# Peptides against a protein of PDB entry 4PN1: the designs that were tried, part 4

Target 1, 261 residues: chain A of PDB entry 4PN1
Amino acid sequence: KIEMNFLNKPIVPDTTKVISNFLTHYLITEPVEHVEIEAKLGTLIDLETQNRFEFPVMNETILNPEFNLRTRFESDMTASEHKYLNEFLNQAFRDSQKPGRLPFAYKHTKQVDLFYETEDNSRDKIRVSKNQSDNQVLACVKKRRVADLFLYCPNDAFDIRISISDELPVSMPSGNQQPSLTRLKDRVGYVHQEIKIDLTKTTQNDPVYDTTERHELEVEFGNIADLRDRAQKAKDGMEAPLFRRVQLFMDNVRILRREHS

## One batch from the design tools (peptide; made by RFdiffusion4, then SolubleMPNN)

Design b1_p23_2_s1
Fold by OpenDDE base, seed 3:
Structure b1_p23_2_s1 (fold): chain B 261 residues (1-261), chain A 23 residues (1-23)
Amino acid sequence: as target 1 above (261 residues)
Amino acid sequence: SELEKLLEEERKQLEESLQKKVE
């Protein structure tokens, strides 16, 4: 009979613990009311070299936010990479519809995001999202970035940024206000076990710059209430439910960041 | 626990995969 180790007990990876603690802080300790928790695929860029960040590690590593590594995160990929991931997820969707599997849900959304300046001239802008087809308002929010956690992934195609955001619902801007920025978003969403995976093509017209198109992939916790409950249990000494959920989330992220053409 | 069950299943799958590679 084969055993896992000399204790014959499973061991929780340190990465899972670190991420779980990070989430618990903003779910329970200093709770964000309208919290959004997502991971984006992208590239850590070294500001000195303008190339992908290089650090003396050989595997997935959470960077310590207390140290300034003089990096920026680019949450973008090439059109070909984005297309490949779309095809990959489409196949995963099809496979999940087979008997004995938990199925993906699929949704395709095309929306327009209008950004407005706030009355107090704060840095945060109001975002009004509308359906492209009928111009119906989908949401009106002021999004605030609360915290980031970066994972350097030297063996994979992408690095990861896990972000905590506060999406505050706000009133619609006055009719006399003009948007400072308009973006078109084409989003394909896949949901599996309440983990949301979004592929987004964003088109932005700038009067100064040429039309820019961005390709993003994000993974988001789809059930915040459940996650908050798990985090509370973790604070109370029962960590297993939270660790399990974080592990599921991270495994999905790991699958995606390894895929490339 | 749920976590323990998951980790045990992962171990089992890995062992099966390794066995298939040998065959």
Scores: peptide ipSAE 0.006, ipTM 0.331, DockQ to the pose 0.020
Fold by OpenDDE base, seed 5:
Structure b1_p23_2_s1 (fold): chain B 261 residues (1-261), chain A 23 residues (1-23)
Amino acid sequence: as target 1 above (261 residues)
Amino acid sequence: SELEKLLEEERKQLEESLQKKVE
């Protein structure tokens, strides 16, 4: 028989605490009303070299947002990497259907996102999402990026950006208004324990540049109400429920970022 | 590895402990 430590009590990883506090801030302290919380796989790029930044750390590290590290985050991967992750998740889906497991839910969606300028020419655009098959409007929102938390993962294929966004429902743009940008999204979604994992292929037509295809993997909290409740409990002194949920989220992220073709 | 086994056990114990607090 072994003990976890000299107190024989579980210890919450510091990463979990930091992320939990980050989430609590935007869930409770300065609450975002229509909050979306997602992690994207990508690469922290050194603005000077345009290559992946090399931080002097040897493991997963949350970067302090108070420091300007002169980096950008590229939320993209190669088609081969994306395909590999798709196959990986397909296998995970299949395995989860076995007795004794909690099953994945699977959904394949194809949508078009139309972006419109606002009347006040604000930085935030209105996004109208439509189903490609029947052109049904799925959503009309103004999405605002509120905050980011970056994780440098030197031992893994990808770095991570956790983003807090506000998706404000808004009225449809005027009928005579033309979209400034159109994106086609082919999304394969996996849901496990209310954590959403989406593989998205985005096709964008640019009048000046050739059609580009982007490949993204995002992990999202699927139950914001529950998460907010957990965050409130954490503020009230009971942190364990939030820590557990964040740990689950991050473990899923960790699994995915380690996979590569 | 032995380390992985230890870490897995610790993770499991932590998960169980946290789960009990959620219930």
Scores: peptide ipSAE 0.007, ipTM 0.360, DockQ to the pose 0.037; fails the geometry check
Fold by OpenDDE base, seed 1:
Structure b1_p23_2_s1 (fold): chain B 261 residues (1-261), chain A 23 residues (1-23)
Amino acid sequence: as target 1 above (261 residues)
Amino acid sequence: SELEKLLEEERKQLEESLQKKVE
């Protein structure tokens, strides 16, 4: 009989532990009240070369946030890559409708995001989201980026940024205020086991510059309450539920970042 | 122990999936 190892027991990958600890910190230790947790596909760019960052590693690696690597993260992809991923997810959706599988849910949303300056001139702008068709207000929030965790993925087409954000509900701006920025979002959303996968086309108009379009793929924890409960259990010594949920999330991310035309 | 059981189940599912691909 072949055994897994000299203990004949499974072990938890270090990546899972590191990410779990990162999430636990902002869920339990220093809890963010209106937390959003998402991973974006993109590219780590070396600020010196303006090319993809090169690090002396051979596989998926979580970068230490304590080090300044002189990088930026570009959460964008080509239209072709975005289209390919859309087709890939559509097929995954269809396959999940078969007997014996857990089905995807699907939603297509078009919205307009209006950004307003705050009275205190904070860098955190107020975002008003409206339905593009009827201008109904969907949300009014002040979003603060709390923390980022970057994964360098040398074997894949994309690197990963896991972000912790605080989306504080706020009152609508006064009617006399003009938005400093307007963005159109066309979003195709897929949900599987309460994990959200969104393909988003963002259009931004500038009076001076040409219209710019971005293509993004996001993976988000859809059930924060459940995740928080799992994190609490982990703090109390029961780590299995959290590790499983993080593993599920990361496996979905890994599937997506490996796909390319 | 609970974690070990969970991970063993995941491994089992993976093995079954791989077996289906071979067949």
Scores: peptide ipSAE 0.015, ipTM 0.368, DockQ to the pose 0.021
Fold by OpenDDE base, seed 4:
Structure b1_p23_2_s1 (fold): chain B 261 residues (1-261), chain A 23 residues (1-23)
Amino acid sequence: as target 1 above (261 residues)
Amino acid sequence: SELEKLLEEERKQLEESLQKKVE
């Protein structure tokens, strides 16, 4: 029999603790009321070299936000990579339907996002999301990016950005307002144990620039109420439920970021 | 591999330990 360590006790990975603390801050300490928490796959780009960022580490590393590393995060991937991930998730979906497994749920959505400027010229735009099939309004929100946590993953195909956003529900823009930007989204969504995995193709038409298409993969906590409850328990001294959920989330992210065509 | 099995067991034990703390 092999033991885990000389104490034969489980050890919580430091990454889990750091992320848990990060989430707890924006769930409990300085709570975001309408919080969205997601991880996007992408690439950390060094602004100096315009290549993928290089840091003297050899494994998954959370970058310290206190340091300006002069980087940008590109959440886009190639169509080939996106297709590969889609096929991978489709297979995972099929496998999960087998007896003894927890099944994925699957949803395919096509929506249009209309962005409107605010009357006060706020930096945050109003986003109206509509279903492409029947033009029904799905959401009207003012989304603000609150915080980011970047994971440099030198051994994997992608780096990770974990983002905290505030999606404030707002009233519909006046009928006389025109959208400043329109985006078409084709999204396939997979849900497993309340973790959402979305593959999204975004098409944007610009009158000046050619049509651009973006391919994104995002992993999101599907049950914020539960997560907030877990975070509160963590603040109260019971960290295990939060650590468990974060570990699950990160394991899913780790699986995905290792996959490439 | 043996290492993979060990890692899986570690994950399992961690999950069980965490579960016990919530019960």
Scores: peptide ipSAE 0.008, ipTM 0.327, DockQ to the pose 0.037

Design b1_p23_2_s2
Fold by OpenDDE base, seed 3:
Structure b1_p23_2_s2 (fold): chain B 261 residues (1-261), chain A 23 residues (1-23)
Amino acid sequence: as target 1 above (261 residues)
Amino acid sequence: SELEKLLEEIQKQLEESLAAKVA
């Protein structure tokens, strides 16, 4: 007979605990009302060298936000990397349709995002999202970035930013307002066990920014109500449900960041 | 755009795989 360890009990990885505590803070302690929680694949850039940040660690490491490491995060990848991930996810989708598996759901959406300045001169812009095919309004929101948690991943193709955002529904801008920015968004979305994986190609004509095209991969918690319930239970002393959900989320992220063309 | 082309290719591959299961 083989046992897991000398206690014969499951042990929770420290990474899972740290992330769980981070999420619990913004779900329960200082709750964000319209919370979005996502992980983006990208690169931590050293501001001094303009190269990928090199930290003296050998594995996945959550960076302490209390320290200014003089880094920026670039949530982008090459078209080739993006294509490879799309092919990878397509295969994963197909495999999940086999008997005995939990199936992926799939959705392809094309939308236009219109950004408007706010009357109060806030740094946050109003985003109106419309379906490209019929111009139907999908959403009108003011998105505020609340917090970030960065993971340095020296053994993988990508680093990770976990972000907490508040997506506040707001009224449509006045008919006389012109958008300050327009963005075309092509998104392929995969959902497995209420975890959303989105591949997004963004095209914008920005006279100020040289970036005309961006390729992003994001992983998002698809059931915030369930996650909040789990976080509340964790605050009440039952942490296992939250840890399991965070572990699932992070395992999906880990799979994706290891893939390379 | 290259991303749009990639996304379209993914969609095509998914449709082909789904068609193979129905057949």
Scores: peptide ipSAE 0.018, ipTM 0.464, DockQ to the pose 0.013; fails the geometry check
Fold by OpenDDE base, seed 2:
Order: sequence, then structure tokens, then C-alpha cells
Structure b1_p23_2_s2 (fold): chain B 261 residues (1-261), chain A 23 residues (1-23)
Amino acid sequence: as target 1 above (261 residues)
Amino acid sequence: SELEKLLEEIQKQLEESLAAKVA
């Protein structure tokens, strides 16, 4: 008979605990009302060298937000990398349709995001999202970045930013207001076990600069109500459901960040 | 618990993977 350890009890990795605590804070302790929780694949860049940050660690490491490491996070990837991930996810989708598997759901969305300045000149802009084909309003929100948690992943193609955002529904801007920025988003979404994986191609027309294209991959918790419930249970002393959900989320992230062409 | 089940599943998968490499 094999036991898990000398206590014969499950042990939770520190990474899972740290992330779970981070999420619990913004779900329960200081709750964000319209919370969005996502992980983006990208690169931690050293502001001094403009290269990928080098930290003296050999594996996935959550960076302490209390320290200014003089880094920025670039969520962009190459078109080739993005294409590879799309092909990878397409294959994963196909494989999940086989008997005995839990299937992916798939959705392709093309939208236009219009950004408007707020009357109070707040840093947070109003975003109106419309369907690109019929101009139907999909959402009108004021998005605020609440917190970030960075994972340095020296063995993988990408580093990770986990972000907490508040997406407050707001009224449409006045008809006389012009958008300050317009973005086209081509989003391919995959959902598996209520974890959402999005590949997004963003095109922005800058009046000063040529059209810029960005390629992003994000992993999002698709069921915030369930996650909040799990976080509440964790606060009440039952941590296992939250840890399991965070582990699932992070394993999906880990799979994706390891893939490269 | 749900966590225990998850960990058991992961362990099983790892063991199976290791067995496949040795074979």
C-alpha cells in the first residue's frame, strides 16, 4: 500500500494557497462587486534591460507585490505563438468531444470596443462593446483594475499575470460624446468546466501610429458566484473546494504557458 | 474531500505516466 506522505493526508502546494488567499481577499474580505478574475499569458520585462526579467529562481514563483522589481508585464505575443495556441486549443476541443471526456464549448465573437472619457476625467474609461456585425450593444462598463498577482515562470514560454478587475455596469454615454478610442476584438473562446480560455486578436487604429495588432491569451473563472461561494467556505474553515477550483484553474494556465511552437 | 479526490487523481495520472515511460 502506498501513502501520499507520512501523515497520509493531502497537502496543498503553497502556490495554491497564496492564490486562494489572494482571491478570497477580493471575493470576501474586501469584496469587488462585479469582479472579473483572469490570468493572462505574457512576459515580465525588466525595465532596465527591456528583456525578460531574470530572477534567481528555478521554477514557477509568485512575486511579492510589496516589492518593486522594476518590471512591466507585456500581455502581447507573436502572431505565430497565438496561431499555435489556437491550433493547440482546437485540437484540445476536438479531443474533448470524444466519449468519456468533458467537452469544450466554443464561441467566436467579433466586437468593437468604444472607449469614452468619464465626466469626472477619471482614469477609468467607459467601454461600450458592440457586436461588429450588427452593432448591437453587448455591454457598457467601467472597468477598474483592482489588483495584480504576477507569476514568474522561468521554465515556460510565458509568465502569468492574475488580475482582479471590477467591471461596473454603467449607463451609455451621451449621444454627443465621441469615443476617444476604438478597438476591434476578434475573440475565440473555449470553455471547459466553467474555465474560460480566450484567444483575442485586438486591432487598434491610432490616428498617430499605424494600426497596431495585439495577440492575447487569457484564462478566466467562468463562474464567479461559485468561486465566491467557495471562497466564503474557505473563510469558514472549509478550504478544499476553493483549493480544488484554484488548482484546476492553474493547471489549465500551466498547460497553456508550456506550449510553444 | 474534493481536494483529496483531485490529488488522488493527479497522483494516479503521474504514476501512469511514469509507468509508460519505463515501459
Scores: peptide ipSAE 0.000, ipTM 0.283, DockQ to the pose 0.020
Fold by OpenDDE base, seed 5:
Structure b1_p23_2_s2 (fold): chain B 261 residues (1-261), chain A 23 residues (1-23)
Amino acid sequence: as target 1 above (261 residues)
Amino acid sequence: SELEKLLEEIQKQLEESLAAKVA
């Protein structure tokens, strides 16, 4: 008989603990009311070189947010990379429909986001989201970025940003206000075990700047209430449920960041 | 694929947008 280790007990990876603690802080300790928790694939760019950041590590590493590394995160990929990931996820979807598997859910959405300045000239903009087909208002929110956690992944095509955001529902802007920015979003969404995986192509029309296009992949916790419950249990001394959920989330992220054309 | 269709649609929208700016 083989044992797991000399204690014959499961061990939790350090990455899982660090991320779990990070999440617990914003779920329980300083709770964000309308929290969104997502991981985006992208690249850590060194502001000095404008190339991918180089750190003296050989594997996935959570960067310490207390240090200013003079980096920016580019949450973008090429159209080819995006296409590859779409094909990959489509195959994963198909495979999950087989007997004995837990199936993916699939959704394709086209959305228009209108961004408005706030009356108080806050840095946070009001986002009105509409269905592109019928202009039905889907949401009106003020999204605030609360915190970021960056994972440097030297062996993979992408680095990771885990972000905590507050999506505060707000009233619609006054009819006399013009949007400062419009964004078209075409999103292919996959859901597996309440983890959301979205491939999004965005076209942004800025009145001042040229049209910009982005190809993004994001992984999001689809059940915040459950996650908050798990985080509370962790604070109460039962960490295993939270660790398991974070591990699932990170494994999905790891699969995706390793897939490259 | 769904992505290809999306890319085609976006490209079309971009072309229309560019045409509108030049006009």
Scores: peptide ipSAE 0.019, ipTM 0.420, DockQ to the pose 0.011; fails the geometry check
Fold by OpenDDE base, seed 4:
Structure b1_p23_2_s2 (fold): chain B 261 residues (1-261), chain A 23 residues (1-23)
Amino acid sequence: as target 1 above (261 residues)
Amino acid sequence: SELEKLLEEIQKQLEESLAAKVA
């Protein structure tokens, strides 16, 4: 018989606790109404060296947001890496369809995102998302970045940014308003246990610059209501449900950031 | 590997234990 530890009780990694507390703050303590919570794979860049940030740690480490480390986060990867991850997720999808497994859901979407400036000159832009094939409006939102939590992952191909955003539904811009930016998004979405994994190829046409292509991978909590409920329970002293959900989320992130071509 | 099996078993026990605390 194997026991988990000398107490034979579950133990939660400190990383899980820190992330859980971070989420609880923006779910319950200072609640964001239309919250989106996602992790993006990318690279922490040292602004001084313009290379990947280096810190004297040997494993996954949450960076303290109180310290300015003079970094930027680049949520991009090579086309090769993106292709590899797509193939990896396709295989994971296939494997999950086998008896005894929980299946992935799969969706491929092509959309156009049109960004509009707000009348109040807010830094936040209005994003209108349309289906690329028929121009049907899918969403119209104003996204505000509320908070970020950065994970430095020295052993993996990617670092992680966990972001809290407020995606406020807003009215469509006036018909006379022209978009300041247009992006084409080719998105392959995988959903497993209400965790959404999106591979997105974004093409942006800049009138001044050449067409730029970006390859992104994001992992998102697909059931915010459930997550908020878990966070509330955590505030009430029952932390286990939240810890489990965060652990599931982070394990998926960890799987993905370890995969490389 | 035997180690992988052990880790899987530990993970299973962890999940079961966490589930039991919620019930």
Scores: peptide ipSAE 0.000, ipTM 0.237, DockQ to the pose 0.032

Design b1_p23_2_s4
Fold by OpenDDE base, seed 1:
Structure b1_p23_2_s4 (fold): chain B 261 residues (1-261), chain A 23 residues (1-23)
Amino acid sequence: as target 1 above (261 residues)
Amino acid sequence: SELEKLLKEEQEELEKRLEELVK
């Protein structure tokens, strides 16, 4: 007979606790009303060297936001890396359709995001999202970045940014207002157990500079109501449901950041 | 205790999966 440890009780990883507490803060303690919670794959860049940040750790590490490490996060990857991940997810999708598995859902979306300045000259712009095919309005929101949590991953191809955002629904801009920025998005979305995985190609036209293209991979909590319920239970002393959901989310992120061409 | 029970079940499942991989 094998026991887990000398107490024969499970131990919660510290990473899970830290992330769970971070989420609980913005779900329950200081609740964001229209919250979006996502992780992006990318690279922590040292502002001094303009190379990937180097920290004296040997594994996945949550960076303390109270310390200014003079870094920026680049949520981008090469077209080759993006293609590889797409193929990887397509295979995962196919495998999940087999008997005895929970299936992925799949969706392909092409949209245009139009950004408008606000009347109060706030740094937060109004984003109008439309379908590229018929110009149907999908959403009109003012998105505010509330908080970020950065994970340095020295053993993997990518670092991680977990972001808390508030997507406030707002009225459409006046018909006379011109967008300050237009972005085209080609998004392939996969959903498994209410965790969303999106591969997005973004094209931005600059009137002065050449068209820029970005390749992003995002992992998002697809059921915020359930997550909020779990967080509330955690505040009430029942932490297990939240920890399990965070573990599931992070395991998916870990799988993806380890994959590279 | 409920947390401990759930985490124990997850760990047992993980151990089972690991055993299958080594096999």
Scores: peptide ipSAE 0.011, ipTM 0.392, DockQ to the pose 0.022
Fold by OpenDDE base, seed 4:
Structure b1_p23_2_s4 (fold): chain B 261 residues (1-261), chain A 23 residues (1-23)
Amino acid sequence: as target 1 above (261 residues)
Amino acid sequence: SELEKLLKEEQEELEKRLEELVK
């Protein structure tokens, strides 16, 4: 018989603890009411060099948000990378349909996002999302980015940004208001064990600038209520359920960020 | 190519199956 370690007890990785604490803060301590929690694949760019950020570490590292590292995060990837990830996820989907596996769910969504300025000229815009096929309103929200946690991944194709956002439902803009920005989104969504993986192609038409296309991959907690419950239990001294869910989330992220063409 | 066509058809079938699983 082989034991896990000399105590024969599970050990929680430090990364899991740090992320769990980060999530608990915005779920329980200073709770965001309409919270969205997602990880995006991308690249940490050093503003000084305009190249990928370099830090003297050799593996996945959560960057301390207290330090201004003069970086920006680019969530865009090449069309080739995006296609590769799509093919990879399609294969994962197929494999999950085999007996003895938990199956993926799949959803393809095409939507239009219309952005409106707020009457109070706040920095946050109102986003109206509509289905492209029937123009049905899917959502009308004011999204505010609350916090970010960056993971530098020197050995992988992508770095990671975990974001906490508040998606406040708001009333529709007045009929006389014109959108300041319009984005077309083609989203392929995969769901496995309530973790959402979305591949999104975004097209933005700018009257001044040529049409820009962005390719993004995001991983999202699909059951916030459950996650909040787990976080509350963690605050109450039972951390295992939260750690397990965060570990699952991060393992999925780790799989994806390692994949490249 | 014929291969590309087959791959596209397979992809479309897969997408259909995926959509059915989400319903």
Scores: peptide ipSAE 0.006, ipTM 0.335, DockQ to the pose 0.013; fails the geometry check
Fold by OpenDDE base, seed 3:
Structure b1_p23_2_s4 (fold): chain B 261 residues (1-261), chain A 23 residues (1-23)
Amino acid sequence: as target 1 above (261 residues)
Amino acid sequence: SELEKLLKEEQEELEKRLEELVK
């Protein structure tokens, strides 16, 4: 018989603890009411070199937000990388349909996002999302970015940004208002064990620039109520349920960020 | 706890799999 270690007990990685504490803060301590929690694949860019950020570490590392590292995060990837990830996830979907596995759910959506300025001229815009096929309103929200946590991943194709956002439902803009920006979204969504993986192609026309296309991959917690419950238990001294869910989330992210064409 | 037992089982299985991969 083999044992895990000299105590024969599971050990929680420090990365899991740090992320769990980060989530607990915005779920419980200073709770965001309409919280969205997602990880995006992308690249940390050094503003001084305009190249991928270089830091003297050899593995996945959470960057301390207390320090200004003079970086920006680019969530865009190449069309080839995006296509590869789509094919990879399609295969994962197929494999998960086999007996004895937990199956993926799959959904393909096409929507148009209309952005409107607020009456108070605030920085946050109102986003109206409509189905492209029938123009039915899907959502009307004001999204606010609350916090970010960055993971530098020197051995993988992508770095990671974990974001906490508040998606506040708001009333529709007045009929006389014109959108300041329109964006087409083609989204392929995969759900496994309530973790959402979305591949999104975004197209928008800019008055000054040519049509721009972005390719993004995001991983999102699909059951916020459950996550909040786990976070509350963690605050009360029972951390294991939260650690397990965060570990699952991060393992999925780690699988995806290693894949490249 | 039940969760601790589950985590232990998962970790043990992972270790066995890793041992197989390095052979």
Scores: peptide ipSAE 0.007, ipTM 0.392, DockQ to the pose 0.021
Fold by OpenDDE base, seed 5:
Structure b1_p23_2_s4 (fold): chain B 261 residues (1-261), chain A 23 residues (1-23)
Amino acid sequence: as target 1 above (261 residues)
Amino acid sequence: SELEKLLKEEQEELEKRLEELVK
């Protein structure tokens, strides 16, 4: 017989605790009403060197948001990296369909996002999302970035940004308004245990600049109500359910950020 | 490129099959 430690009790990684506390704050303490919680794969860039940021740590590290590290986060990857991840997830999907496994769900969506300026000239734009095939309106929201938590991952292909956003449903812009920006999104979505993994190819046409493509991978909590419930329990002294869900989320993120061709 | 076209076609077919598997 073996025991997990000298107390024979589970130990929660510090990373899990930190992230759990971060989420609890915006789920319960200062609750965001229409909260979206996602992790994006990307690169922390040193603003001075324009290269990947180098921090004197040897493993996954949550950066303290109270410190200005003079970095930016680039939520992008190469087409080849994106393709590799797509193939990887496709294989994971197939494997999950086998007996004894929990299956992935799969969805392919092509949409157009139209961005409109608000009447009050706020920084937050109204985003109207439409299905490309039938032009059906999927959503009309005003998305506000509330908070970010950055993970520096020196041993992996990507760094991570965990973002809290508020996606406020709003009325459609007036018919006389023209979009300030239009983006085409080709999104492949995988859902496993209510964790959503999206591979998104975004095409942006600029009349002045050439067409640009962005390749993003994001991992999102697919069941916010459940997560909020878990966070509430954590505030009430029962942290285990939240820790387990956050650990699952982070393990999925860790798998993805380590994969590269 | 021709290769990119082929890869895209393969990916589209794969995605179609994957969608069918989850129906």
Scores: peptide ipSAE 0.006, ipTM 0.308, DockQ to the pose 0.013

